# Ledger of designs, part 5: peptides against a protein of PDB entry 2KNC

Target 1, 74 residues: chain A of PDB entry 2KNC
Amino acid sequence: KGPDILVVLLSVMGAILLIGLAALLIWKLLITIHDRKEFAKFEEERARAKWDTANNPLYKEATSTFTNITYRGT

## One batch from the design tools (peptide; aimed at target 1 I19 W27)

Design b1_p10_6_s3 (made by RFdiffusion4, then SolubleMPNN; from b1_p10_6, 7 letters changed)
Fold by OpenDDE base, seed 2:
Structure b1_p10_6_s3 (fold): chain B 74 residues (1-74), chain A 10 residues (1-10)
Amino acid sequence: as target 1 above (74 residues)
Amino acid sequence: LLLELLQKAL
């Protein structure tokens, strides 16, 4: 039974396409996991910076409320 | 798997 050269050719082409698609999916997955880890670190650093600012004795809020003693609320 | 299919086709 001669090798079905067509079946061999189609199987090799299919294997190359599947390997290429698998490589793209793995690459996309690795980037997505990397980006999520980097974003999680950024949000942790942002949360720490907010906490440090709230406890900094040199931090004065830019907004000061002044009670206008001459304001008679009518 | 692919090698075994290739070996069965030859």
Scores: peptide ipSAE 0.037, ipTM 0.658, DockQ to the pose 0.095
OpenDDE base, seeds 1, 3, 4, 5: peptide ipSAE 0.036, 0.036, 0.035, 0.032; ipTM 0.643, 0.640, 0.630, 0.636

Design b1_p10_6_s4 (made by RFdiffusion4, then SolubleMPNN; from b1_p10_6, 6 letters changed)
Fold by OpenDDE base, seed 1:
Structure b1_p10_6_s4 (fold): chain B 74 residues (1-74), chain A 10 residues (1-10)
Amino acid sequence: as target 1 above (74 residues)
Amino acid sequence: LLLELLEQAA
């Protein structure tokens, strides 16, 4: 029996759609892995920067509390 | 793959 032209056309369309979907899934997976590695590196660098700040003897807290002794709260 | 499916449909 000759190949059913409809079956051939539908199989080709299905194959193209599956290849396209697979390519998108691979692309998304690669980006997700890349972004997770970059984020992990960023959090490590941020943790190191906090450590460097904590060990800096010149670091002073930016917030100072001033108590106004003349303010009698009415 | 597509050629093998064509052979199976024939």
Scores: peptide ipSAE 0.050, ipTM 0.698, DockQ to the pose 0.083
OpenDDE base, seeds 2, 3, 4, 5: peptide ipSAE 0.050, 0.041, 0.043, 0.045; ipTM 0.696, 0.668, 0.679, 0.694

Design b1_p10_7 (made by RFdiffusion4)
Pose (drawn by RFdiffusion4):
Structure b1_p10_7 (pose): chain A 74 residues (1-74), chain P 10 residues (1-10)
Amino acid sequence: as target 1 above (74 residues)
Amino acid sequence: VVAAVVAAAA
């Protein structure tokens, strides 16, 4: 009662808040990193789908075009 | 997990 145990306790409470803040950061990545994959795989498909569609009108035809050397005509 | 760490430290 004489003392105050407030100041010493104030420091101890800081460790609880701090020990959580440190773990908060670690766990923050654990929940965020779970997305980085899809978030990456997301923009990864959007990148290749273009380069893989903004210049590939051969498939719509069938499965070939040139290298068809044969009896000509017109 | 953070809750368990905070609870153990408290």

Design b1_p10_7_s1 (made by RFdiffusion4, then SolubleMPNN; from b1_p10_7, 8 letters changed)
Fold by OpenDDE base, seed 5:
Structure b1_p10_7_s1 (fold): chain B 74 residues (1-74), chain A 10 residues (1-10)
Amino acid sequence: as target 1 above (74 residues)
Amino acid sequence: LVQKILEEAL
């Protein structure tokens, strides 16, 4: 009666621990996939906004490059 | 199932 009950208890505890670990790994995987999809969407929207801005004839570049004709870099 | 195995082992 002794060794079989201990083996059953240890096997049940081991199974619960493995299920808990598997659930945590699945949860972490789902979050990681979600965050990567959201980040990819954000970078795509940012890329599209740059393309739309570049094609917008009303967009004036905030940077005016004045070529100083008097600056002879010696 | 587990309870029946436990009762047969007891």
Scores: peptide ipSAE 0.030, ipTM 0.613, DockQ to the pose 0.045
OpenDDE base, seeds 1, 2, 3, 4: peptide ipSAE 0.023, 0.018, 0.014, 0.016; ipTM 0.566, 0.515, 0.455, 0.482

Design b1_p10_7_s2 (made by RFdiffusion4, then SolubleMPNN; from b1_p10_7, 8 letters changed)
Fold by OpenDDE base, seed 4:
Formats: C-alpha cells, sequence, structure tokens
Structure b1_p10_7_s2 (fold): chain B 74 residues (1-74), chain A 10 residues (1-10)
C-alpha cells in the first residue's frame, strides 16, 4: 500500500496552516493582555493624579463666584 | 498525530 501521498501532503499543509493560525492567535492574545495592563496602569495613575490635585493646597478652582451686593431681591 | 499519520502512510 503506497503512501497516500496526497493525504500526507494535505495533512502537512493543514498542520502548517493550524500552527500559523495558532501563532497569530497567541500573538494577538499577548498584545491584548499587554494593552489591557498598560491601560489599567494608566487609569490608576490618572486616578492618583486626580486625588493628588484635589489635595494640592495650590489648586484653586478657576470659577470665582461674585455676590452682587447691589442685588436687592424685591 | 501528524507523525503517526506519516508513519501509517509509509
Amino acid sequence: as target 1 above (74 residues)
Amino acid sequence: LVLEIIREAL
């Protein structure tokens, strides 16, 4: 029974395609995990910077309220 | 699997 050379060739081609697809999926997964960790770190640093700004005694709100002393509400 | 298919084919 000679080797079904066509079955061998198709199985090797299929294996190469599956390995290539698996490598691309692993690569995309690694990038996606990396980007999510970097984004989580950025949001944590941004949250800390907001807390530090809110506790900074040098931070004055740009909004000044003026009470009109001449306004007599009738 | 692939090596076994190759071995059975030969």
Scores: peptide ipSAE 0.039, ipTM 0.657, DockQ to the pose 0.076
OpenDDE base, seeds 1, 2, 3, 5: peptide ipSAE 0.038, 0.037, 0.033, 0.033; ipTM 0.652, 0.649, 0.627, 0.639

Design b1_p10_7_s3 (made by RFdiffusion4, then SolubleMPNN; from b1_p10_7, 8 letters changed)
Fold by OpenDDE base, seed 5:
Structure b1_p10_7_s3 (fold): chain B 74 residues (1-74), chain A 10 residues (1-10)
Amino acid sequence: as target 1 above (74 residues)
Amino acid sequence: LVEEILEKAL
């Protein structure tokens, strides 16, 4: 009755630990994939917004470049 | 299966 019951208990504990570890790894993987998809979508929407702004004839560039004709860069 | 293993261990 001694060695076999200890082997069964240790095998059950080991199985529970492996299942728990596998569940945590799957959970972390799902979150990581979700976050990467959301970030990729955000960067795509930001890229599209820049393209739409560049094609919008109502968009006035906030940067006015004044060429100072009196500035002779010597 | 687990019960049969447990009965053989007891």
Scores: peptide ipSAE 0.030, ipTM 0.613, DockQ to the pose 0.047
OpenDDE base, seeds 1, 2, 3, 4: peptide ipSAE 0.027, 0.015, 0.012, 0.012; ipTM 0.591, 0.476, 0.408, 0.429; seed 2 fails the geometry check

Design b1_p10_7_s4 (made by RFdiffusion4, then SolubleMPNN; from b1_p10_7, 8 letters changed)
Fold by OpenDDE base, seed 1:
Structure b1_p10_7_s4 (fold): chain B 74 residues (1-74), chain A 10 residues (1-10)
Amino acid sequence: as target 1 above (74 residues)
Amino acid sequence: LVLEILLKAL
């Protein structure tokens, strides 16, 4: 039975579509892994920057509640 | 897969 030309054409079209879809999935996966690694690095750098801000002796809370001991509420 | 289908169709 000679190759069914319709089956050959449909199989080639299906293969091209599957390869295209697989390439898009691989591309999306690579970007998603890259973005997660970059975001994790950014959050680590941001955490370190918060530690540097928390250990900055100049960022003692500027909220000195001066309880005016001389204000006897009258 | 696709190559095996092509080879089986021939």
Scores: peptide ipSAE 0.035, ipTM 0.644, DockQ to the pose 0.093
OpenDDE base, seeds 2, 3, 4, 5: peptide ipSAE 0.035, 0.034, 0.026, 0.035; ipTM 0.650, 0.636, 0.591, 0.656

Design b1_p10_8 (made by RFdiffusion4)
Pose (drawn by RFdiffusion4):
Structure b1_p10_8 (pose): chain A 74 residues (1-74), chain P 10 residues (1-10)
Amino acid sequence: as target 1 above (74 residues)
Amino acid sequence: AVAAAVAAAA
C-alpha cells in the first residue's frame, strides 16, 4: 500500500503489449503470405495469358500454317 | 506460445 506498484506495473504491462506487438508482426505475415501465392499466381497468369494470346492466332486456325510445302496452285 | 509468454509476464 505504501509504495504504489503502479509505476513498476506500468512497465510490466508494456511487456505484454510489446510481446504481442512482436508476435503480431510475425503472425501478420503468416496470414498475409498465404495470399502472396495466389496474389502472385494471379498476376502471373495475367502476364503470360497476354503474351500468350496477344500474338497467337494460329491455334484458332487449327494447329499449323507454314511448313505445308506441297502441290501449289493459286 | 504467445499466450504462455503473456501469462508468464503477467

Design b1_p10_8_s1 (made by RFdiffusion4, then SolubleMPNN; from b1_p10_8, 9 letters changed)
Fold by OpenDDE base, seed 4:
Structure b1_p10_8_s1 (fold): chain B 74 residues (1-74), chain A 10 residues (1-10)
Amino acid sequence: as target 1 above (74 residues)
Amino acid sequence: DVLEKIEKLL
């Protein structure tokens, strides 16, 4: 008995679907890893920029603290 | 996670 033509066709179709699904999963995985590495670099650069801003003698805080010298807490 | 294990291999 030769291989059942229906079994061969269904196995080929199943293999194509599995390869396509595997390729999509690998592609999504690679993008997700890439985006996480890029986000980690962005947060590192943002952290460095905050340190550089704190050491910048031209940086002035937008918030002013006013101490009310006339406030006597009881 | 499985992703974190794969990230350590790449």
Scores: peptide ipSAE 0.045, ipTM 0.707, DockQ to the pose 0.043
OpenDDE base, seeds 1, 2, 3, 5: peptide ipSAE 0.029, 0.023, 0.018, 0.023; ipTM 0.572, 0.536, 0.488, 0.537

Design b1_p10_8_s2 (made by RFdiffusion4, then SolubleMPNN; from b1_p10_8, 9 letters changed)
Fold by OpenDDE base, seed 5:
Structure b1_p10_8_s2 (fold): chain B 74 residues (1-74), chain A 10 residues (1-10)
Amino acid sequence: as target 1 above (74 residues)
Amino acid sequence: LVDELIEKLR
């Protein structure tokens, strides 16, 4: 009994759809991993810039800390 | 509040 042509066609169509979905998931995963690595690098560079600022005795903070004595945080 | 919201968006 040869394979049912309809079963073969449906199985090939299903396989193509699954491969397409798998490729999209892999692509999304690669982008998500890339973006997280880039974000982690930017946060590390920003943290280094903050540390370099804190350890640089020539840096004067442009922000004056005013203690608002009337600030009761709601 | 703002720091927790930023952390939740990360």
Scores: peptide ipSAE 0.028, ipTM 0.468, DockQ to the pose 0.015
OpenDDE base, seeds 1, 2, 3, 4: peptide ipSAE 0.027, 0.029, 0.026, 0.006; ipTM 0.452, 0.529, 0.510, 0.185; seeds 2, 3, 4 fail the geometry check

Design b1_p10_8_s3 (made by RFdiffusion4, then SolubleMPNN; from b1_p10_8, 9 letters changed)
Fold by OpenDDE base, seed 2:
Structure b1_p10_8_s3 (fold): chain B 74 residues (1-74), chain A 10 residues (1-10)
Amino acid sequence: as target 1 above (74 residues)
Amino acid sequence: LVDQLIEELL
């Protein structure tokens, strides 16, 4: 039984395609994990910047609520 | 790798 050269060629082509697909999936997975970590860091830095602004003693709220202690609603 | 796969398939 001579080697089925067609089976050998198709198996090598299939292996190359599977390795290529696996490499693309690994690449996409690494980028997706990286982008999710970078986005989480960016949202944390934005949250921190809002807290730093809220703790800034120079920040005056544009709206002041005054309780009128002399208004007895009768 | 390819040579070993060829040898295992032959």
Scores: peptide ipSAE 0.065, ipTM 0.726, DockQ to the pose 0.129
OpenDDE base, seeds 1, 3, 4, 5: peptide ipSAE 0.058, 0.033, 0.035, 0.048; ipTM 0.712, 0.641, 0.661, 0.689

Design b1_p10_8_s4 (made by RFdiffusion4, then SolubleMPNN; from b1_p10_8, 9 letters changed)
Fold by OpenDDE base, seed 3:
Structure b1_p10_8_s4 (fold): chain B 74 residues (1-74), chain A 10 residues (1-10)
Amino acid sequence: as target 1 above (74 residues)
Amino acid sequence: DVLKLIEEVL
């Protein structure tokens, strides 16, 4: 009995689908690892920039408390 | 574009 042509075709199609799925999973995993590393670096750089800004005597905090002069508390 | 489409579908 020669190889069942249907089994061969289905096995090749299944192998192509599994390779495609594996490639997508590897790709998603690589992106997720990359993104987490980039985000961690961004938060480290942002933390460092806040420290450098806190040590800058020319830093004026962007938070101005506007006292609403028109608010007469009842 | 294609990457964002993959992230939205997966």
Scores: peptide ipSAE 0.069, ipTM 0.782, DockQ to the pose 0.040
OpenDDE base, seeds 1, 2, 4, 5: peptide ipSAE 0.033, 0.023, 0.017, 0.036; ipTM 0.623, 0.580, 0.515, 0.651

## One batch from the design tools (peptide; aimed at target 1 L24)

Design b1_p11_1 (made by RFdiffusion4)
Pose (drawn by RFdiffusion4):
Structure b1_p11_1 (pose): chain A 74 residues (1-74), chain P 11 residues (1-11)
Amino acid sequence: as target 1 above (74 residues)
Amino acid sequence: AILAVAVAVAA
């Protein structure tokens, strides 16, 4: 009663808040990293789907074009 | 949730 145990306790409370803040960061990545994959695989497909479709009108034809050397005509 | 638990324990 004489003392105050407030100041000493104030410091101890800081450790709890700090111990959580430290763990908060670690776990923050654990929940965020779970997305980085899809978030990456997301923009990864949008990147290759373009380069893989902004210049590939051969498939719509069938499965070939040139290298068809044979009896000509017209 | 971690902050809520830390605040509750600190209180």

Design b1_p11_1_s1 (made by RFdiffusion4, then SolubleMPNN; from b1_p11_1, 8 letters changed)
Fold by OpenDDE base, seed 1:
Structure b1_p11_1_s1 (fold): chain B 74 residues (1-74), chain A 11 residues (1-11)
Amino acid sequence: as target 1 above (74 residues)
Amino acid sequence: LLLELALSLAL
């Protein structure tokens, strides 16, 4: 049985498609891992910036409840 | 390499 030229052609085509798909999956995985690390760093920096803004005494909500001392509610 | 593997799998 000579090597079925059709089986050889289909196997080569299948191998090229599988290598291409594997390369795309590896590339997507690397980008996804990179983006997750960068996003985690960005959220940490944003959390620190929120803490700095929350500790900024200039942004302490001046909700001075003026208890009007002259309002003796009947 | 891939052609040799395909040839070896087809035998």
Scores: peptide ipSAE 0.039, ipTM 0.680, DockQ to the pose 0.083
OpenDDE base, seeds 2, 3, 4, 5: peptide ipSAE 0.033, 0.036, 0.032, 0.032; ipTM 0.658, 0.668, 0.644, 0.656

Design b1_p11_1_s2 (made by RFdiffusion4, then SolubleMPNN; from b1_p11_1, 8 letters changed)
Fold by OpenDDE base, seed 1:
Structure b1_p11_1_s2 (fold): chain B 74 residues (1-74), chain A 11 residues (1-11)
Amino acid sequence: as target 1 above (74 residues)
Amino acid sequence: LLLKEALELAL
């Protein structure tokens, strides 16, 4: 059977579309993995900065206890 | 190779 020119054209078009779609999926996957690693690093650095702030002797708790001098607990 | 044989069988 001679090559069905329509089948060849449709197969080439389909192959180009599949390669393009595969390239976009690989690209999106690589970006998603990169962004997750960068986000995990950012959250680790943020966690360290929070711990360093908690251990800073200059950190004064925002909670000030006001003792009412007029309250005698009667 | 297999893709060429599959293409020859499909044509």
Scores: peptide ipSAE 0.027, ipTM 0.597, DockQ to the pose 0.080
OpenDDE base, seeds 2, 3, 4, 5: peptide ipSAE 0.016, 0.017, 0.020, 0.015; ipTM 0.492, 0.527, 0.552, 0.487; seed 5 fails the geometry check

Design b1_p11_1_s3 (made by RFdiffusion4, then SolubleMPNN; from b1_p11_1, 7 letters changed)
Fold by OpenDDE base, seed 1:
Structure b1_p11_1_s3 (fold): chain B 74 residues (1-74), chain A 11 residues (1-11)
Amino acid sequence: as target 1 above (74 residues)
Amino acid sequence: LLLELALLLAA
């Protein structure tokens, strides 16, 4: 009995759908890995910039608590 | 590839 033409058609359709799905999954995986690497690099650069800002000798804390030496608490 | 698979399923 020659292969049921219906089975051949369904197998070809199924194979095309599986290849399309596999290509989309690979594409999504590549983008996700790329974005994770780029994000990790940006967070490292941001961490370095935050360290540079924290060590900036011009960055005086906006909150200077001046203890008034003249205020003898009652 | 798909044609070869169709031929293998056809045998």
Scores: peptide ipSAE 0.039, ipTM 0.667, DockQ to the pose 0.096
OpenDDE base, seeds 2, 3, 4, 5: peptide ipSAE 0.038, 0.036, 0.035, 0.035; ipTM 0.661, 0.655, 0.651, 0.665

Design b1_p11_1_s4 (made by RFdiffusion4, then SolubleMPNN; from b1_p11_1, 8 letters changed)
Fold by OpenDDE base, seed 1:
Structure b1_p11_1_s4 (fold): chain B 74 residues (1-74), chain A 11 residues (1-11)
Amino acid sequence: as target 1 above (74 residues)
Amino acid sequence: LLLELALRLAL
């Protein structure tokens, strides 16, 4: 049975489409992994900066307990 | 490569 020229053409077209789709999926996967790593690093640096702000000796807690000298608890 | 593989499968 001679090579069905139609089967060869359809197989080549299918292979090109599959390679194109695979390349797009790999590219999207690489970007998604890169962006997740960069975002995780950014959130870690931001978390460290928040913790360092909490340990800043200049950070007086906004909770000033004003003892009202006029409040004689009777 | 893929054309050669398709040709080998078609033969």
Scores: peptide ipSAE 0.029, ipTM 0.629, DockQ to the pose 0.099
OpenDDE base, seeds 2, 3, 4, 5: peptide ipSAE 0.025, 0.022, 0.021, 0.024; ipTM 0.597, 0.568, 0.547, 0.605

Design b1_p11_2 (made by RFdiffusion4)
Pose (drawn by RFdiffusion4):
Order: C-alpha cells, then structure tokens, then sequence
Structure b1_p11_2 (pose): chain A 74 residues (1-74), chain P 11 residues (1-11)
C-alpha cells in the first residue's frame, strides 16, 4: 500500500508486451513464408510460360519442322 | 499495424 507497485509493474508489463512483439515477428514469417513458396512459384510460371510460349509455334504444328530432308518438289 | 500499436503502447 505504502509504495506504489505501479512503476515496478509498469516495467513488468513491458516485458509481456515485448516478449510477444519478439515472438510476433517470428510467427509473422511463419505465416508469411508459407506464401513465399506459391508467391514465388506463381511468378515463376508466369516467367517461363512466356519465354516458353512467346516463341514456340512449332508444337502447334505437330512436333518437328526442318531436319525433314527428303524428296523435294515445289 | 499491430506491431506499431504494440510499440506505441510499450513507449
């Protein structure tokens, strides 16, 4: 009663808030990193799908083009 | 936002 146990307690409360803030950061990555994979695999497909489609009209044909040396004509 | 609110509450 005499003292105040407010100031000392104020410091103790800070540790709780701080202990959570520290853990908050760690767990923040745990829930964010779970996405970094898809988020990466996402932009990864969009990168290769272009270079793998902005210049590959051979497949639409069949499965070959040149290297067809044979009886010519026209 | 939550991190900022906790920092402000801590200060």
Amino acid sequence: as target 1 above (74 residues)
Amino acid sequence: VLSSALVVSLL

Design b1_p11_2_s1 (made by RFdiffusion4, then SolubleMPNN; from b1_p11_2, 8 letters changed)
Fold by OpenDDE base, seed 1:
Structure b1_p11_2_s1 (fold): chain B 74 residues (1-74), chain A 11 residues (1-11)
Amino acid sequence: as target 1 above (74 residues)
Amino acid sequence: ELVEQLKKLLK
């Protein structure tokens, strides 16, 4: 029995599709790992900037609480 | 291995 030409063609097409899908999954995985590392670095830098602001003696809180002496809660 | 399994399916 010679090789079924249809089985050979379908197997080659299936292999190309599987390789293409595997390459896309690997690419997506690499990007996702890269983006998570970059985001973790960004959040660390943001955290450091927040802590550095807390050590700045010129930092004034933008929110001032005023006690209204005339406020009688009725 | 995979190519030999394919050859077995094609025989």
Scores: peptide ipSAE 0.031, ipTM 0.620, DockQ to the pose 0.053
OpenDDE base, seeds 2, 3, 4, 5: peptide ipSAE 0.029, 0.027, 0.028, 0.023; ipTM 0.608, 0.599, 0.598, 0.564

Design b1_p11_2_s2 (made by RFdiffusion4, then SolubleMPNN; from b1_p11_2, 9 letters changed)
Fold by OpenDDE base, seed 1:
Structure b1_p11_2_s2 (fold): chain B 74 residues (1-74), chain A 11 residues (1-11)
Amino acid sequence: as target 1 above (74 residues)
Amino acid sequence: EELLKLLELLK
């Protein structure tokens, strides 16, 4: 008895759908891993830029505290 | 860089 033609057709359709779904899941996984690595690199570069600004000997704080010696708060 | 380009393309 040859394989049931309906079973063969349904198995081929099911295999195509599973391969398509697997390809989409792999693609989404690769993008998600790529985006997370790039975002982590961006946050590291941003953190480094903040540290470099803090250690810049030319950085002058925009806030200067002036002690007004004549200001006696009442 | 590519994520920023993708965000610019979405605007």
Scores: peptide ipSAE 0.033, ipTM 0.631, DockQ to the pose 0.034
OpenDDE base, seeds 2, 3, 4, 5: peptide ipSAE 0.031, 0.030, 0.032, 0.024; ipTM 0.626, 0.615, 0.602, 0.582

Design b1_p11_2_s3 (made by RFdiffusion4, then SolubleMPNN; from b1_p11_2, 8 letters changed)
Fold by OpenDDE base, seed 1:
Structure b1_p11_2_s3 (fold): chain B 74 residues (1-74), chain A 11 residues (1-11)
Amino acid sequence: as target 1 above (74 residues)
Amino acid sequence: LELEELLKLLL
């Protein structure tokens, strides 16, 4: 008995849907890998820019320590 | 986060 024509049609439709889904997953995976590499590069460049700020002779720490001359620690 | 959860639901 040859394969049932309905089973062949359903298997072909299922295969097309699976190929379409696989293509979308591969596409999304490639974009996600690309974006993660670009983001890692951006964070590395941002880190380098922060390190260059530490070598800036105009950098003043935003934190000033005020010694309260009236503070007698009891 | 969302892609890894969707992939875990599909596998």
Scores: peptide ipSAE 0.046, ipTM 0.730, DockQ to the pose 0.067
OpenDDE base, seeds 2, 3, 4, 5: peptide ipSAE 0.031, 0.029, 0.038, 0.044; ipTM 0.636, 0.645, 0.696, 0.727; seed 3 fails the geometry check

Design b1_p11_2_s4 (made by RFdiffusion4, then SolubleMPNN; from b1_p11_2, 9 letters changed)
Fold by OpenDDE base, seed 1:
Structure b1_p11_2_s4 (fold): chain B 74 residues (1-74), chain A 11 residues (1-11)
Amino acid sequence: as target 1 above (74 residues)
Amino acid sequence: LEELELLELIL
């Protein structure tokens, strides 16, 4: 008995859908890997920029400590 | 290893 024509048609349709889904997953994976590599590079550049700020002689800490002369620690 | 964790997060 040859393969049922309906089984052949459904298997071809299923294969096309699976290939389409696999292509979308591969595409999403490639983008996500690319974006993570770019993000890692961006965070490294941002880290370097923070270190360069620490070596800037014009850097003033935004935090000023005020000693309250009226603070009596009980 | 990181590419496999990405595949698991995508699925």
Scores: peptide ipSAE 0.089, ipTM 0.777, DockQ to the pose 0.047
OpenDDE base, seeds 2, 3, 4, 5: peptide ipSAE 0.024, 0.049, 0.042, 0.039; ipTM 0.553, 0.690, 0.675, 0.645

Design b1_p11_3 (made by RFdiffusion4)
Pose (drawn by RFdiffusion4):
Structure b1_p11_3 (pose): chain A 74 residues (1-74), chain P 11 residues (1-11)
Amino acid sequence: as target 1 above (74 residues)
Amino acid sequence: PLLALSVALAA
């Protein structure tokens, strides 16, 4: 009663808040990193799908074009 | 949730 145990306690509380803040950061990545994969695989598909469709009108034809050397005509 | 738990423990 004489003392105050407030100041000493104030410091101890700071450790709890700080111990959580430290763990908060670690866990923050654990929940965020779970997305980085899809978030990456997301932009990854949108990157290839363009370079893999903005210049590939051969498939729509069938499966070939040139290298068809044979009896000519027209 | 972790912050709420830390604050509850500090309180």

Design b1_p11_3_s1 (made by RFdiffusion4, then SolubleMPNN; from b1_p11_3, 7 letters changed)
Fold by OpenDDE base, seed 2:
Structure b1_p11_3_s1 (fold): chain B 74 residues (1-74), chain A 11 residues (1-11)
Amino acid sequence: as target 1 above (74 residues)
Amino acid sequence: LLLEKLLELAL
């Protein structure tokens, strides 16, 4: 039986489509990994900015607790 | 190689 030229053409076309799909999946995967790393870095920088604000030596809490040492509860 | 094996399978 001679080579079925239709099977060869369909297999080549299928291979090109699969390579194209694989390239798109790899591209999307690389972008998704990049985006997740950038987002994780952004959340870390945002967390650090909150800690730096909490450690601001100019921030005085508006509330001071004073214990009245003269209060002997009867 | 791959094309030859596909050709061999189609024979």
Scores: peptide ipSAE 0.040, ipTM 0.682, DockQ to the pose 0.054
OpenDDE base, seeds 1, 3, 4, 5: peptide ipSAE 0.038, 0.035, 0.028, 0.031; ipTM 0.680, 0.664, 0.628, 0.650

Design b1_p11_3_s2 (made by RFdiffusion4, then SolubleMPNN; from b1_p11_3, 6 letters changed)
Fold by OpenDDE base, seed 1:
Structure b1_p11_3_s2 (fold): chain B 74 residues (1-74), chain A 11 residues (1-11)
Amino acid sequence: as target 1 above (74 residues)
Amino acid sequence: LLLELLLQLAL
C-alpha cells in the first residue's frame, strides 16, 4: 500500500505540535525553577532583614515600663 | 532521527 500521504501529513503536524508543546513545557519548567530559587533567596533576605530590624538600635520598644517609685508592695 | 522515522513509516 503506497505511503498514505494523509498519514505523513498528520504525523508531521503531530510532530510540530509535540515539539511546540515540549518547548513550552521546558520554558515553563525553567521559569518555575528560577522563580523558586529567587523566592527562596527573597525569603532568606527577608528573614535577615527581620533579624536586622529586631537588632535595630533605633527600635525603642513601645512598652515604657514606668517604675512607680512610690509603690512599695507590702 | 525524526525524518528517518517518518521515512521508515512512509515505506
Scores: peptide ipSAE 0.033, ipTM 0.649, DockQ to the pose 0.081
OpenDDE base, seeds 2, 3, 4, 5: peptide ipSAE 0.032, 0.031, 0.029, 0.029; ipTM 0.645, 0.632, 0.621, 0.628

Design b1_p11_3_s3 (made by RFdiffusion4, then SolubleMPNN; from b1_p11_3, 6 letters changed)
Fold by OpenDDE base, seed 1:
Structure b1_p11_3_s3 (fold): chain B 74 residues (1-74), chain A 11 residues (1-11)
Amino acid sequence: as target 1 above (74 residues)
Amino acid sequence: LLLQKLLELAA
């Protein structure tokens, strides 16, 4: 059977579309993996910064307790 | 190469 020109054209078009789709999926996957690693690093750095703040001797609690000197507890 | 395989499959 002679080469079906329509089958060849459709197969080439399909191959280009599949390669394009595969490239987009690989690109999205790489970005997603990169972003997850960067986010995990950011959360680790944020956790460390929180611990450093908690142990900072310059940290003063926002809550101040006032004792009423006139209260006798009767 | 791919085009040749497609031509062989279409023949």
Scores: peptide ipSAE 0.045, ipTM 0.694, DockQ to the pose 0.082
OpenDDE base, seeds 2, 3, 4, 5: peptide ipSAE 0.044, 0.040, 0.040, 0.039; ipTM 0.686, 0.674, 0.672, 0.656

Design b1_p11_3_s4 (made by RFdiffusion4, then SolubleMPNN; from b1_p11_3, 6 letters changed)
Fold by OpenDDE base, seed 2:
Structure b1_p11_3_s4 (fold): chain B 74 residues (1-74), chain A 11 residues (1-11)
Amino acid sequence: as target 1 above (74 residues)
Amino acid sequence: LLLELLKKLAL
């Protein structure tokens, strides 16, 4: 039986569709990995900026705790 | 590869 021309055509069409789908999935995967790395870097930079603000030598806490040494609790 | 798949489909 010669190659069923219809089966050959359908197999070629299926292969092209699968290659196209695989390329789109790879593209989406690469973008998703890139975006996650950039987001992780952004969150790290934001965390560092918060720590740097906490260590600002110009920031004085508005609240000072003073222990009254003369308070002998009766 | 594609030619070998086509040969297997022709059997």
Scores: peptide ipSAE 0.035, ipTM 0.662, DockQ to the pose 0.058
OpenDDE base, seeds 1, 3, 4, 5: peptide ipSAE 0.035, 0.031, 0.029, 0.033; ipTM 0.658, 0.631, 0.621, 0.645

